# Designs tried in a protein design run: peptides against a protein of PDB entry 7AL2. Part 18

Target 1, 85 residues: chain A of PDB entry 7AL2
Amino acid sequence: YEIMLIRPKTIDDINYVVDQVLEESNPVILDLSFLEKESPANFKLAGEKIKQMRSNYGAEALLLSRCNDKNLIIIAPKGVSLVRK

## One batch from the design tools (peptide; made by RFdiffusion4, then SolubleMPNN)

Design b1_p12_1_s2 (from b1_p12_1, 4 letters changed)
Fold by OpenDDE base, seed 1:
Structure b1_p12_1_s2 (fold): chain B 85 residues (1-85), chain A 12 residues (1-12)
Amino acid sequence: as target 1 above (85 residues)
Amino acid sequence: SADELLEEITDN
């Protein structure tokens, strides 16, 4: 599999993330900082999509970094294990 | 809030 890196800015980007996780089975490292700052509605939508992937498809998500200009999350599809050592 | 949402959608 591939690990995708994206800073989503549009609904199309959000749907791209969903496609990568659910259809392509690729982990995605997300920077949600743009949506958080520029579109609260789409930020909420992105969160809802991640919730759905976790609840309905067994995806796992971890916060990687949170600071002034960063909102980094990795979401992994079912079958890809995220392990803290 | 944003931080509350992040808590909801992450496992850590």
Scores: peptide ipSAE 0.720, ipTM 0.947, DockQ to the pose 0.930
Fold by OpenDDE base, seed 5:
Structure b1_p12_1_s2 (fold): chain B 85 residues (1-85), chain A 12 residues (1-12)
Amino acid sequence: as target 1 above (85 residues)
Amino acid sequence: SADELLEEITDN
């Protein structure tokens, strides 16, 4: 698999993330800082999509970094294990 | 809030 990196800015980007995780089985490292700052509606939408992937498809998600400049999350499809040491 | 949403969508 490949690990995708994206800072989503549009609904198309959000759907791209969904496709990568569910259809391509690729983990995605997301920077949600743009959506958080520029589009509360799309930030909420992205969150809902991640919830759905976790609830319905066994995806896992971890917050990697949270600060004023970063909102980094990794979401992994079922079968890719995220391990904290 | 954003932080509340992050707690909901992450496993940590």
Scores: peptide ipSAE 0.719, ipTM 0.946, DockQ to the pose 0.929
Fold by OpenDDE base, seed 4:
Structure b1_p12_1_s2 (fold): chain B 85 residues (1-85), chain A 12 residues (1-12)
Amino acid sequence: as target 1 above (85 residues)
Amino acid sequence: SADELLEEITDN
């Protein structure tokens, strides 16, 4: 698999994340900082999509970094395990 | 809030 990196800015970007995780089975490291600051509605939408992927498809998500200008999350498809040591 | 949503969607 490939690991995709993206800082979503649009609904198309959010749907790209969904496609990568569910159709391509690629983990995605995404920075939600743009949506958090610029579009509360799309930030919420992104969150709902992640919830759905976790709930319905067995995806896992971890918060990697949280600071003023960074909101990094990795979301992995069911076949990729995320482990903390 | 944003932090509340993050808590809901992440496993840590």
Scores: peptide ipSAE 0.721, ipTM 0.946, DockQ to the pose 0.945
Fold by OpenDDE base, seed 3:
Structure b1_p12_1_s2 (fold): chain B 85 residues (1-85), chain A 12 residues (1-12)
Amino acid sequence: as target 1 above (85 residues)
Amino acid sequence: SADELLEEITDN
């Protein structure tokens, strides 16, 4: 698999993340800082999509970094384990 | 809030 890195800015970007996780089975490292600051509605939409992938498809997600200027999350498909040591 | 949503969608 490949690890995708993306900073979503549009709904198309959000849908791209969904396709990568569910169709391509690729983990995605998301920078949600743009959506959080510039589009609260799309930030919430991105969150809802992640919830759906976790609840319906067994995806896992971890918060990697959170501060005023950063919002990094990794989401992995069911077959890829995320382990914190 | 943003922080509340992040807690809902992450496993840590």
Scores: peptide ipSAE 0.719, ipTM 0.946, DockQ to the pose 0.900

Design b1_p12_1_s3 (from b1_p12_1 with S2A E4D T6L)
Fold by OpenDDE base, seed 4:
Structure b1_p12_1_s3 (fold): chain B 85 residues (1-85), chain A 12 residues (1-12)
Amino acid sequence: as target 1 above (85 residues)
Amino acid sequence: SAEDLLKEITDN
């Protein structure tokens, strides 16, 4: 698999994340900081999509970094395990 | 809030 990196800015970007996780089975490291600051509605939408992927498809998501200009989350498809040591 | 949503969507 490939690991995709994206800072979503649009609904198309959010749907790209969904496609990568569910159709391509690629983990995605996404920075939600743009949506959080610029579009509360799309930030909420992104969150809903992540919740759906977790609840319906067995995806896992971890918060990697949280600071003023960064909101990094990795979301992995069911076949990729995220493990903390 | 954003923090509440992050808690809902992450496993840590």
Scores: peptide ipSAE 0.715, ipTM 0.946, DockQ to the pose 0.911
Fold by OpenDDE base, seed 5:
Structure b1_p12_1_s3 (fold): chain B 85 residues (1-85), chain A 12 residues (1-12)
Amino acid sequence: as target 1 above (85 residues)
Amino acid sequence: SAEDLLKEITDN
């Protein structure tokens, strides 16, 4: 698999993330900082999509970094294990 | 809030 990196800015980007996780089985490292700052509606939408992937498809998501400048989350499809050491 | 949403969507 490949690990995708994206800072989504549009609904198309959000759907791209969904496609990568569910259809391509690729983990995605997301920076949600743009949506959080610029589009509360799309930030909420992105969150809903992630919740759906976790609830319905066994995806896992971890917060990697949270600060004023970044909002990094990794979402992994079922079968890719995220391990904390 | 954003903080609440992040807690909802992450496993940590």
Scores: peptide ipSAE 0.717, ipTM 0.946, DockQ to the pose 0.913
Fold by OpenDDE base, seed 1:
Structure b1_p12_1_s3 (fold): chain B 85 residues (1-85), chain A 12 residues (1-12)
Amino acid sequence: as target 1 above (85 residues)
Amino acid sequence: SAEDLLKEITDN
């Protein structure tokens, strides 16, 4: 599999993330900082999509970094294990 | 809030 890196800015980007996780089975490292700052509605939508992937498809998500201009999350599809050593 | 949402969508 591939690990995708994206800072989503549009609904199309959000749907791209969903496609990568659910259809391509690729983990995605997300920076949600743009949506958080520029579109609260799409930030909420992105969060809703992540919740749905976790609840309905067994995806796992971890917060990687949270600071001034960062909101980094990795979401992994079911079958890809995220392990803290 | 954003912080509450992050807590909801992450496992850590």
Scores: peptide ipSAE 0.717, ipTM 0.947, DockQ to the pose 0.909
Fold by OpenDDE base, seed 3:
Structure b1_p12_1_s3 (fold): chain B 85 residues (1-85), chain A 12 residues (1-12)
Amino acid sequence: as target 1 above (85 residues)
Amino acid sequence: SAEDLLKEITDN
């Protein structure tokens, strides 16, 4: 698999993340800082999509970094384990 | 809120 890195800015970007996780089975490292600051509606939409992938498809997600200028989350498909040591 | 949503969608 590949690890995708993306900072979504549009709904198309959000859908791209969904396709990578569910169709391509690729983990995605997301920077949600743009959506959080510039589009609260699309930030919420991105969150809802992540919830759906976790609840319906067994995806896992971890918060990697959080501050005023950063919002990094990794989401992995069911077959890829996320382990914290 | 953003903080509440992040808590809902992450496993840590």
Scores: peptide ipSAE 0.716, ipTM 0.946, DockQ to the pose 0.918

Design b1_p12_1_s4 (from b1_p12_1 with S2A T6L K7E)
Fold by OpenDDE base, seed 4:
Structure b1_p12_1_s4 (fold): chain B 85 residues (1-85), chain A 12 residues (1-12)
Amino acid sequence: as target 1 above (85 residues)
Amino acid sequence: SAEELLEEITDN
């Protein structure tokens, strides 16, 4: 698999993340900082999509970094295990 | 809030 990196800014970007995780089975490292700052509605939408992927498809998500200019989350499809050691 | 949403969608 490939690991995709994206800072989504639009609904199309959010849907791209969903496609990568569910159809391509690629983990995605997301920076949600743009949506959090510029579009609370799309930030919430992104969150809902992640919840759906976790609930319905066995995706996992970890918060990687939280600071003023970054909100980094990795979401991995079922079959790619995220392990803390 | 954003913090509450992040807690809901992440495993850590």
Scores: peptide ipSAE 0.689, ipTM 0.942, DockQ to the pose 0.910
Fold by OpenDDE base, seed 2:
Structure b1_p12_1_s4 (fold): chain B 85 residues (1-85), chain A 12 residues (1-12)
Amino acid sequence: as target 1 above (85 residues)
Amino acid sequence: SAEELLEEITDN
């Protein structure tokens, strides 16, 4: 698999994340900071999509970094384990 | 809020 990196800016980007996780089984490291700042509605939408992936498809999501300029989350599809050692 | 949402969508 590939690890995708994206800072979503549009609904298309959000859907791209969903496709990568669910259809391609690729982990995605995404920065939600743009949506958080520029589109509260799409930020909420992104959150809802992540919830759905976790609830319905066994995806796992971890917050990697949170600061003023970053909102980094990794989303791993079912079958890709995120392990802290 | 953003903080609340992040708490809801992450496993840590």
Scores: peptide ipSAE 0.688, ipTM 0.942, DockQ to the pose 0.930
Fold by OpenDDE base, seed 1:
Structure b1_p12_1_s4 (fold): chain B 85 residues (1-85), chain A 12 residues (1-12)
Amino acid sequence: as target 1 above (85 residues)
Amino acid sequence: SAEELLEEITDN
């Protein structure tokens, strides 16, 4: 698999993330900082999609970094293990 | 809030 990196800006980008996780089985490292600042509605939508992937498809999500410039989360499909050493 | 949402969507 590949690890995708994206800073989503549009609904199309959000759906791209969903497709990568569920259809391509690729982990995605997301920076949600753009949506958080520019579109509260799409930020909420992205969150809802992540919750759905976790609840319905066994995806895992971890917060990687939270600061003024970053809102980094990794979401991994079921079968890709995220382990803290 | 954003912080509340992040808590809901992450496992850590």
Scores: peptide ipSAE 0.688, ipTM 0.942, DockQ to the pose 0.930
Fold by OpenDDE base, seed 3:
Structure b1_p12_1_s4 (fold): chain B 85 residues (1-85), chain A 12 residues (1-12)
Amino acid sequence: as target 1 above (85 residues)
Amino acid sequence: SAEELLEEITDN
């Protein structure tokens, strides 16, 4: 698999993340800082998509970094284990 | 809020 990195800005970007996780089985590292600041509606939408992937498809997600300039989350498809040591 | 949403969608 590949690890994708993206800072979503549009709904198309959000759908791209969903496709990578569910169709390509690739983990995605997301920076949600743009959506959080510029589009609260799309920020919420991105969150709902992540919830759906976790609840319906066994995806896992971890918060990697949180500050004023960053909002990094990794979302991994079922079968790719996220382990914190 | 953003903080509440992040708590809901992450496993840590």
Scores: peptide ipSAE 0.685, ipTM 0.941, DockQ to the pose 0.922

Design b1_p12_2_s1 (from b1_p12_2 with T2E D3E M8L)
Fold by OpenDDE base, seed 2:
Formats: C-alpha cells, sequence, structure tokens
Structure b1_p12_2_s1 (fold): chain B 85 residues (1-85), chain A 12 residues (1-12)
C-alpha cells in the first residue's frame, strides 16, 4: 500500500480521502487545518466521513498533532493497524 | 472550545 498525504480543501478532496481508505486500502495522513479554518461545514463533513469509515468499515483514526495551524489525523484502512506503545 | 470538541468527536 501507499501512504497518502493531503490537506483537503474541498468536498472532492474529502471524497478522495474516503476513496483512498475504502477502495484503495491506503492509509491517509490528512491535515484538516484548512477546512477547520475556512469551512466549518466541510470540517464537520470530514469528521462524519471519518466516523462512518470507523463504524462501518473497520477503519481506525488517530490524532497525530494539533498545533501551529496543523490538525494532523491518520486514517488507517481495515488491515493496517495503528498501534501506540 | 467548539472547534476542539468537533475534532475530538472524530475519535469517539
Amino acid sequence: as target 1 above (85 residues)
Amino acid sequence: DEEFEEVLSLFE
């Protein structure tokens, strides 16, 4: 698999993340800071999509960093485990 | 703040 890195700015970008996780089975490291600043609605949408992937498809999500105008989340598809030691 | 709570909601 590949690890995708993206700072989504549009709904299309959000859907790209969903496709990468669910269809391509690629982990995604995404920076939600743009959406958080520029579109509360799309920020919420991104969150709902993440919840759906977790609830329905066995994806995992982890907050990596939230500081200095960054909001970094990793989303791992089913089959790629996120382990914190 | 509300923004932070929204982020936390991703992981609940």
Scores: peptide ipSAE 0.043, ipTM 0.664, DockQ to the pose 0.140
Fold by OpenDDE base, seed 1:
Structure b1_p12_2_s1 (fold): chain B 85 residues (1-85), chain A 12 residues (1-12)
Amino acid sequence: as target 1 above (85 residues)
Amino acid sequence: DEEFEEVLSLFE
């Protein structure tokens, strides 16, 4: 599989993340800082999509880093384990 | 703060 990196800015980008996780089975490292600052509505939508992927498809999500200009999340499809040591 | 709680809501 591939590991995708994206800083989503639009609804199309959010749907691209969903497609990568669910259809391509690729983990995605995403920076939500743009949506958080520029579109609270789309930030909320991104969160809802992550919850749906976790609840309905067995995806895992983990916060990697949060600071003033970064909000890094990894979302892994079912079958890819996220391990923190 | 409110912003941090919003981020945490992703994992509820």
Scores: peptide ipSAE 0.039, ipTM 0.647, DockQ to the pose 0.144
Fold by OpenDDE base, seed 5:
Structure b1_p12_2_s1 (fold): chain B 85 residues (1-85), chain A 12 residues (1-12)
Amino acid sequence: as target 1 above (85 residues)
Amino acid sequence: DEEFEEVLSLFE
């Protein structure tokens, strides 16, 4: 698999993340800082999509960092284990 | 929104 990196800015970007995780089975490292600051509605949407992937498809999410104007999260598809050390 | 709050908990 590939590891995708993205800082979503649009709904299309959010849907791209969903596609990468669910269809391509690629982990995604995403920075939600743009949405959180610039679009509360799309930030909420992104959160809902992440929750849906976790609840319905066995995806896992882990916070990487929330500093330096970054909200970095890794989303892993089912079968990819996230380990914090 | 309960669903959104769960995602926000990642940042706590």
Scores: peptide ipSAE 0.041, ipTM 0.669, DockQ to the pose 0.167
Fold by OpenDDE base, seed 4:
Structure b1_p12_2_s1 (fold): chain B 85 residues (1-85), chain A 12 residues (1-12)
Amino acid sequence: as target 1 above (85 residues)
Amino acid sequence: DEEFEEVLSLFE
Protein backbone atom coordinates (compact mmCIF):
# COMPACT_ATOMS: atom_id res chain seq x y z
CA TYR B 1 0.00 0.00 0.00
CA GLU B 2 0.89 3.68 -0.21
CA ILE B 3 0.64 6.28 2.51
CA MET B 4 -1.15 9.33 1.19
CA LEU B 5 -0.60 12.81 2.58
CA ILE B 6 -3.19 15.50 2.03
CA ARG B 7 -4.39 18.79 3.45
CA PRO B 8 -8.01 18.75 2.32
CA LYS B 9 -9.45 22.01 1.08
CA THR B 10 -12.60 20.92 -0.75
CA ILE B 11 -15.32 18.31 -0.66
CA ASP B 12 -13.53 16.61 -3.53
CA ASP B 13 -10.47 16.29 -1.31
CA ILE B 14 -12.56 14.79 1.46
CA ASN B 15 -14.01 12.26 -0.94
CA TYR B 16 -10.50 11.53 -2.18
CA VAL B 17 -9.54 10.56 1.37
CA VAL B 18 -12.52 8.25 1.61
CA ASP B 19 -11.63 6.66 -1.70
CA GLN B 20 -8.02 6.14 -0.67
CA VAL B 21 -8.94 4.45 2.58
CA LEU B 22 -11.90 2.36 1.47
CA GLU B 23 -11.23 1.61 -2.18
CA GLU B 24 -7.46 1.73 -2.42
CA SER B 25 -6.74 0.48 1.12
CA ASN B 26 -4.16 3.21 1.61
CA PRO B 27 -3.53 4.93 4.93
CA VAL B 28 -3.95 8.68 4.76
CA ILE B 29 -2.24 11.32 6.84
CA LEU B 30 -4.55 14.32 6.87
CA ASP B 31 -3.96 17.88 7.90
CA LEU B 32 -7.40 19.21 8.72
CA SER B 33 -6.17 22.68 9.64
CA PHE B 34 -7.38 24.29 6.43
CA LEU B 35 -10.93 23.03 6.79
CA GLU B 36 -10.98 23.82 10.48
CA LYS B 37 -10.15 27.44 9.75
CA GLU B 38 -11.84 28.03 6.42
CA SER B 39 -14.93 25.84 6.34
CA PRO B 40 -16.62 24.70 9.52
CA ALA B 41 -19.16 22.83 7.41
CA ASN B 42 -16.55 20.86 5.50
CA PHE B 43 -14.54 20.30 8.66
CA LYS B 44 -17.63 18.73 10.17
CA LEU B 45 -18.17 16.70 7.02
CA ALA B 46 -14.61 15.40 7.17
CA GLY B 47 -15.16 14.34 10.76
CA GLU B 48 -18.36 12.59 9.84
CA LYS B 49 -16.64 10.70 7.05
CA ILE B 50 -13.88 9.61 9.42
CA LYS B 51 -16.45 8.42 11.93
CA GLN B 52 -18.26 6.51 9.22
CA MET B 53 -15.08 4.81 8.08
CA ARG B 54 -14.30 3.82 11.65
CA SER B 55 -17.80 2.66 12.49
CA ASN B 56 -18.75 0.90 9.28
CA TYR B 57 -15.49 -0.25 7.73
CA GLY B 58 -13.13 -0.92 10.60
CA ALA B 59 -10.79 1.95 9.84
CA GLU B 60 -8.56 3.27 12.61
CA ALA B 61 -7.69 6.88 13.24
CA LEU B 62 -4.98 8.43 15.37
CA LEU B 63 -4.22 12.01 16.22
CA LEU B 64 -0.61 12.72 15.30
CA SER B 65 -0.33 16.38 16.18
CA ARG B 66 -2.68 19.13 17.24
CA CYS B 67 -1.56 22.72 17.60
CA ASN B 68 -2.45 26.18 16.39
CA ASP B 69 -1.25 25.60 12.84
CA LYS B 70 -1.86 21.92 12.19
CA ASN B 71 -4.34 19.17 12.84
CA LEU B 72 -2.70 15.94 11.76
CA ILE B 73 -4.62 12.70 11.78
CA ILE B 74 -3.71 9.35 10.28
CA ILE B 75 -6.52 7.11 9.15
CA ALA B 76 -5.72 3.53 8.25
CA PRO B 77 -7.89 1.00 6.48
CA LYS B 78 -8.90 -2.22 8.14
CA GLY B 79 -5.95 -4.56 8.24
CA VAL B 80 -3.35 -1.84 8.68
CA SER B 81 -2.66 -1.51 12.37
CA LEU B 82 -1.78 1.80 13.95
CA VAL B 83 0.54 1.10 16.85
CA ARG B 84 1.66 3.77 19.26
CA LYS B 85 4.87 2.73 21.00
CA ASP A 1 1.37 25.83 4.70
CA GLU A 2 5.03 25.44 5.42
CA GLU A 3 4.60 23.12 8.37
CA PHE A 4 2.51 20.75 6.30
CA GLU A 5 5.19 20.82 3.63
CA GLU A 6 7.69 19.72 6.24
CA VAL A 7 5.47 16.78 7.12
CA LEU A 8 5.08 15.91 3.46
CA SER A 9 8.84 15.97 2.98
CA LEU A 10 9.24 13.15 5.49
CA PHE A 11 7.64 10.80 2.98
CA GLU A 12 9.32 12.01 -0.18
Scores: peptide ipSAE 0.021, ipTM 0.562, DockQ to the pose 0.037; fails the geometry check

Design b1_p12_2_s2 (from b1_p12_2 with T2E M8L)
Fold by OpenDDE base, seed 3:
Structure b1_p12_2_s2 (fold): chain B 85 residues (1-85), chain A 12 residues (1-12)
Amino acid sequence: as target 1 above (85 residues)
Amino acid sequence: DEDFEEVLSLFE
């Protein structure tokens, strides 16, 4: 698999993340800072999509870093385990 | 902060 990196700015970007996780089975590292600052509606949508992937498809999510300029989350498809040591 | 609740819920 590939690990995708994206800072979503549009609904198309959010749908791209969903496609990568569910159809391509690729982990995605997201920076949600743009949506959080510029589009509360799309920020909420992104969160809902991630929750749906977790609830319905066995995806996992982990917060990597949150600070003033970034909000980094990794989303892993069902076949990829996230492990913290 | 209210908008961030959805993201926080990802890890509950």
Scores: peptide ipSAE 0.117, ipTM 0.693, DockQ to the pose 0.131
Fold by OpenDDE base, seed 1:
Structure b1_p12_2_s2 (fold): chain B 85 residues (1-85), chain A 12 residues (1-12)
Amino acid sequence: as target 1 above (85 residues)
Amino acid sequence: DEDFEEVLSLFE
């Protein structure tokens, strides 16, 4: 698999993340800081999509870093284990 | 992960 890195800015970007995780089975490292600052609605949508992938498809999500300029999350498809030690 | 759950709560 490939590891995708993206800072989504649009709904199309959010849907791209969903496609990468569910259809391509690729882990995605997301920076949600743009949506968090510029579009509360799309930030919420991104969160809902992440929750849906976790609840319905066995995806796993882990917060990597949260600060004023970064909101980094990794989403892994089912079969890729995320371990924090 | 507690920290991630905190972030998730912001989406709800």
Scores: peptide ipSAE 0.068, ipTM 0.662, DockQ to the pose 0.512
Fold by OpenDDE base, seed 4:
Structure b1_p12_2_s2 (fold): chain B 85 residues (1-85), chain A 12 residues (1-12)
Amino acid sequence: as target 1 above (85 residues)
Amino acid sequence: DEDFEEVLSLFE
């Protein structure tokens, strides 16, 4: 598999993340800082998509970094384990 | 902190 890195800015980008995780089985490292600052609606949508992937498809998510200019989340498909030590 | 709670909500 590949590990994708993206800072989503649009709904299309959010759907790209979903496709990568569910259809391609690729982990995705997301920077949600753009959506958080520029589109509360799409930030909420991204969160809902992550919740759906976790609830319905066994995806896992982990917060990597939260600061003023970054909001980094990794979302991994079922079968890829995320471990926080 | 509202922003922090919103981030945490991603994992609920």
Scores: peptide ipSAE 0.085, ipTM 0.675, DockQ to the pose 0.148
Fold by OpenDDE base, seed 2:
Structure b1_p12_2_s2 (fold): chain B 85 residues (1-85), chain A 12 residues (1-12)
Amino acid sequence: as target 1 above (85 residues)
Amino acid sequence: DEDFEEVLSLFE
């Protein structure tokens, strides 16, 4: 698989993430800082999509870093386990 | 996991 890295800015970007996780089975490292700052609605939408992928498709998600100007999350498709030890 | 829940709370 490939690991995709994206800082989504649009709904199209959000849907791209969904496609990568669910259709391509690729982990995605997201920086949600743009949406958080620029579009509360799309930020919420991204969160809803992440929740849906976790709840319905066995995806896992982990916060990698939240600091100034970064909100990094990895989303892994079913079959790629994220473990914090 | 606790850290991620913090992020999820922002979407709710």
Scores: peptide ipSAE 0.079, ipTM 0.670, DockQ to the pose 0.556

Design b1_p12_2_s3 (from b1_p12_2 with T2K M8L)
Fold by OpenDDE base, seed 4:
Structure b1_p12_2_s3 (fold): chain B 85 residues (1-85), chain A 12 residues (1-12)
Amino acid sequence: as target 1 above (85 residues)
Amino acid sequence: DKDFEEVLSLFE
């Protein structure tokens, strides 16, 4: 598999993340900082998509870093384990 | 903090 890195800015980008995780079985490292600052609605949508992937498809998510200019989340498909030590 | 709570909501 590949590990995708993306800072989503549009709904199309959010759907790209979903496709990568569910259809391609690729982990995705997301920077949600753009959506958080520029589109509260799409930021909420991204969160809802992550919840759906976790609830319905066994995906896992982990917060990597949150600061003023970054909001990094990794979402992994079922079968890829995320571990925080 | 609204933004902080929103981030935490991703993991609920």
Scores: peptide ipSAE 0.099, ipTM 0.699, DockQ to the pose 0.143
Fold by OpenDDE base, seed 3:
Structure b1_p12_2_s3 (fold): chain B 85 residues (1-85), chain A 12 residues (1-12)
Amino acid sequence: as target 1 above (85 residues)
Amino acid sequence: DKDFEEVLSLFE
């Protein structure tokens, strides 16, 4: 698999993340800072999509870093385990 | 903080 990196700015970007996780089975490292600052509605949508992928498809998510300039989250498809040591 | 609560909700 590939690990995708994206800072979503649009609904199309959010749907791209969903496609990568569910159709391509690729983990995605997301920076949600743009949506959080510029589009509360799309930030909420992104969160809902992540929750749906976790609830319905066995995806996992982990917060990597949240600070003034970034909001980094990794989401992994069912076949990829996220492990913290 | 709505944004903070939304982030937390990702992991509930």
Scores: peptide ipSAE 0.110, ipTM 0.710, DockQ to the pose 0.138
Fold by OpenDDE base, seed 2:
Structure b1_p12_2_s3 (fold): chain B 85 residues (1-85), chain A 12 residues (1-12)
Amino acid sequence: as target 1 above (85 residues)
Amino acid sequence: DKDFEEVLSLFE
């Protein structure tokens, strides 16, 4: 698999993330800082999509870092385990 | 804030 890195800015980007996780089975490292700053609605949408992937498809998500101008989250598809030791 | 709570909700 490939690990995709993206800072989504649009709904199309959000859907790209969904496609990568569910259709391509690729982990995605997201920076949600743009959406958080520029579009509360799309920020919420991104969150809801992540929840749906977790609830319905066995995806996992982990907050990697939240700091100035970064809101980094990894989403792993079913079959790629995220483990904190 | 609301945005922060939304992020936290991702991991509940």
Scores: peptide ipSAE 0.119, ipTM 0.715, DockQ to the pose 0.137
Fold by OpenDDE base, seed 1:
Structure b1_p12_2_s3 (fold): chain B 85 residues (1-85), chain A 12 residues (1-12)
Amino acid sequence: as target 1 above (85 residues)
Amino acid sequence: DKDFEEVLSLFE
């Protein structure tokens, strides 16, 4: 698999993340800082999509870092284990 | 921080 890196800015970007995780089975490292600052509605939508992938498809999500300029989350498809030690 | 709570909700 490939690991995708993206800072989504639009709904199309959010749907791209969903496609990468569910259809391509690729982990995605997301920076949600743009949506958090520029579009609270799309930030919420991104969160809802992540919850749906976790609840319905066995995806796993982990918060990597949150600060003023970054909001980094990794979302992994079923079969890719995320381990924090 | 409402934004922080929203981020945390991703992992509930």
Scores: peptide ipSAE 0.099, ipTM 0.698, DockQ to the pose 0.142

Design b1_p12_2_s4 (from b1_p12_2 with T2E E5Q M8L)
Fold by OpenDDE base, seed 4:
Structure b1_p12_2_s4 (fold): chain B 85 residues (1-85), chain A 12 residues (1-12)
Amino acid sequence: as target 1 above (85 residues)
Amino acid sequence: DEDFQEVLSLFE
């Protein structure tokens, strides 16, 4: 598999993340800082999509870093384990 | 970390 890196800015980008995780079985490292600042609605949508992937498809999510200019989350498909030590 | 848990909770 590949590990995708994306800072989503649009709904299309959010759907791209979903496709990568569920259809391609690729982990995705997301920077949600753009959506958080520029589109609260799409930030919420991204969260809902992540929740759906976790609840319905066994995906896992982990917060990597949060600061003023970054909000990094990794979302991994079922079968890829995320471990925070 | 409380801040980390708060952000992660948005996706739960």
Scores: peptide ipSAE 0.078, ipTM 0.672, DockQ to the pose 0.227
Fold by OpenDDE base, seed 2:
Structure b1_p12_2_s4 (fold): chain B 85 residues (1-85), chain A 12 residues (1-12)
Amino acid sequence: as target 1 above (85 residues)
Amino acid sequence: DEDFQEVLSLFE
């Protein structure tokens, strides 16, 4: 698989993330800082999509870093386990 | 921050 890195800015970008996780089975490292700053509605939408992928498709998510200009989350498709030891 | 509530809720 490939690990995709994206800082989504639009709904199309959010849907791209969904496609990568569910259709391509690729982990995605997201920086949600743009949406958080520029579009609260799309920031919420991104969160809802992540919840749906976790609830319905066995995806996992992990907050990697939350700092001044970054909100980094990894989403892994079913079959790629995220483990904090 | 309230802005982060949705994302933070993913990890509760």
Scores: peptide ipSAE 0.137, ipTM 0.703, DockQ to the pose 0.133
Fold by OpenDDE base, seed 1:
Structure b1_p12_2_s4 (fold): chain B 85 residues (1-85), chain A 12 residues (1-12)
Amino acid sequence: as target 1 above (85 residues)
Amino acid sequence: DEDFQEVLSLFE
């Protein structure tokens, strides 16, 4: 698989993440800082999509870093284990 | 990590 890196800015970007995780089975490292600052509605939508992927498809999410300019999360498809130690 | 759980909970 490939690991995708993206800082989504639009709904199209959010749907791209969903496609990468569910259809391509690729982990995605997301920076949600743009949506968090510029579009609360799309930030919420991104969260809902992540919840759906976790609840319905066995995806796993892990926070990598949170600061004033970054909100980094990795979302992994079923079969890729994420472990924080 | 409390901050970790706080942010992760937004997507649960």
Scores: peptide ipSAE 0.077, ipTM 0.675, DockQ to the pose 0.248
Fold by OpenDDE base, seed 3:
Structure b1_p12_2_s4 (fold): chain B 85 residues (1-85), chain A 12 residues (1-12)
Amino acid sequence: as target 1 above (85 residues)
Amino acid sequence: DEDFQEVLSLFE
């Protein structure tokens, strides 16, 4: 698999993330800082999509870093385990 | 902050 990196700015970007996780089975590292600052509605949508992927498809999510300029989350498809040591 | 609670809930 490939690991995708994206800072979503549009609904199309959010749908791209969903496609990568569910159809391509690729982990995605997201920076949600743009949506959080510029589009509360799309930020909420992104969160809902991630929650749906976890609830319905066995995806996992982990917060990597949150600070003033970034909000990094990794989303892994069902076949990829996230492990913290 | 309200919208951020949705994201935080992913990790609770």
Scores: peptide ipSAE 0.128, ipTM 0.709, DockQ to the pose 0.133

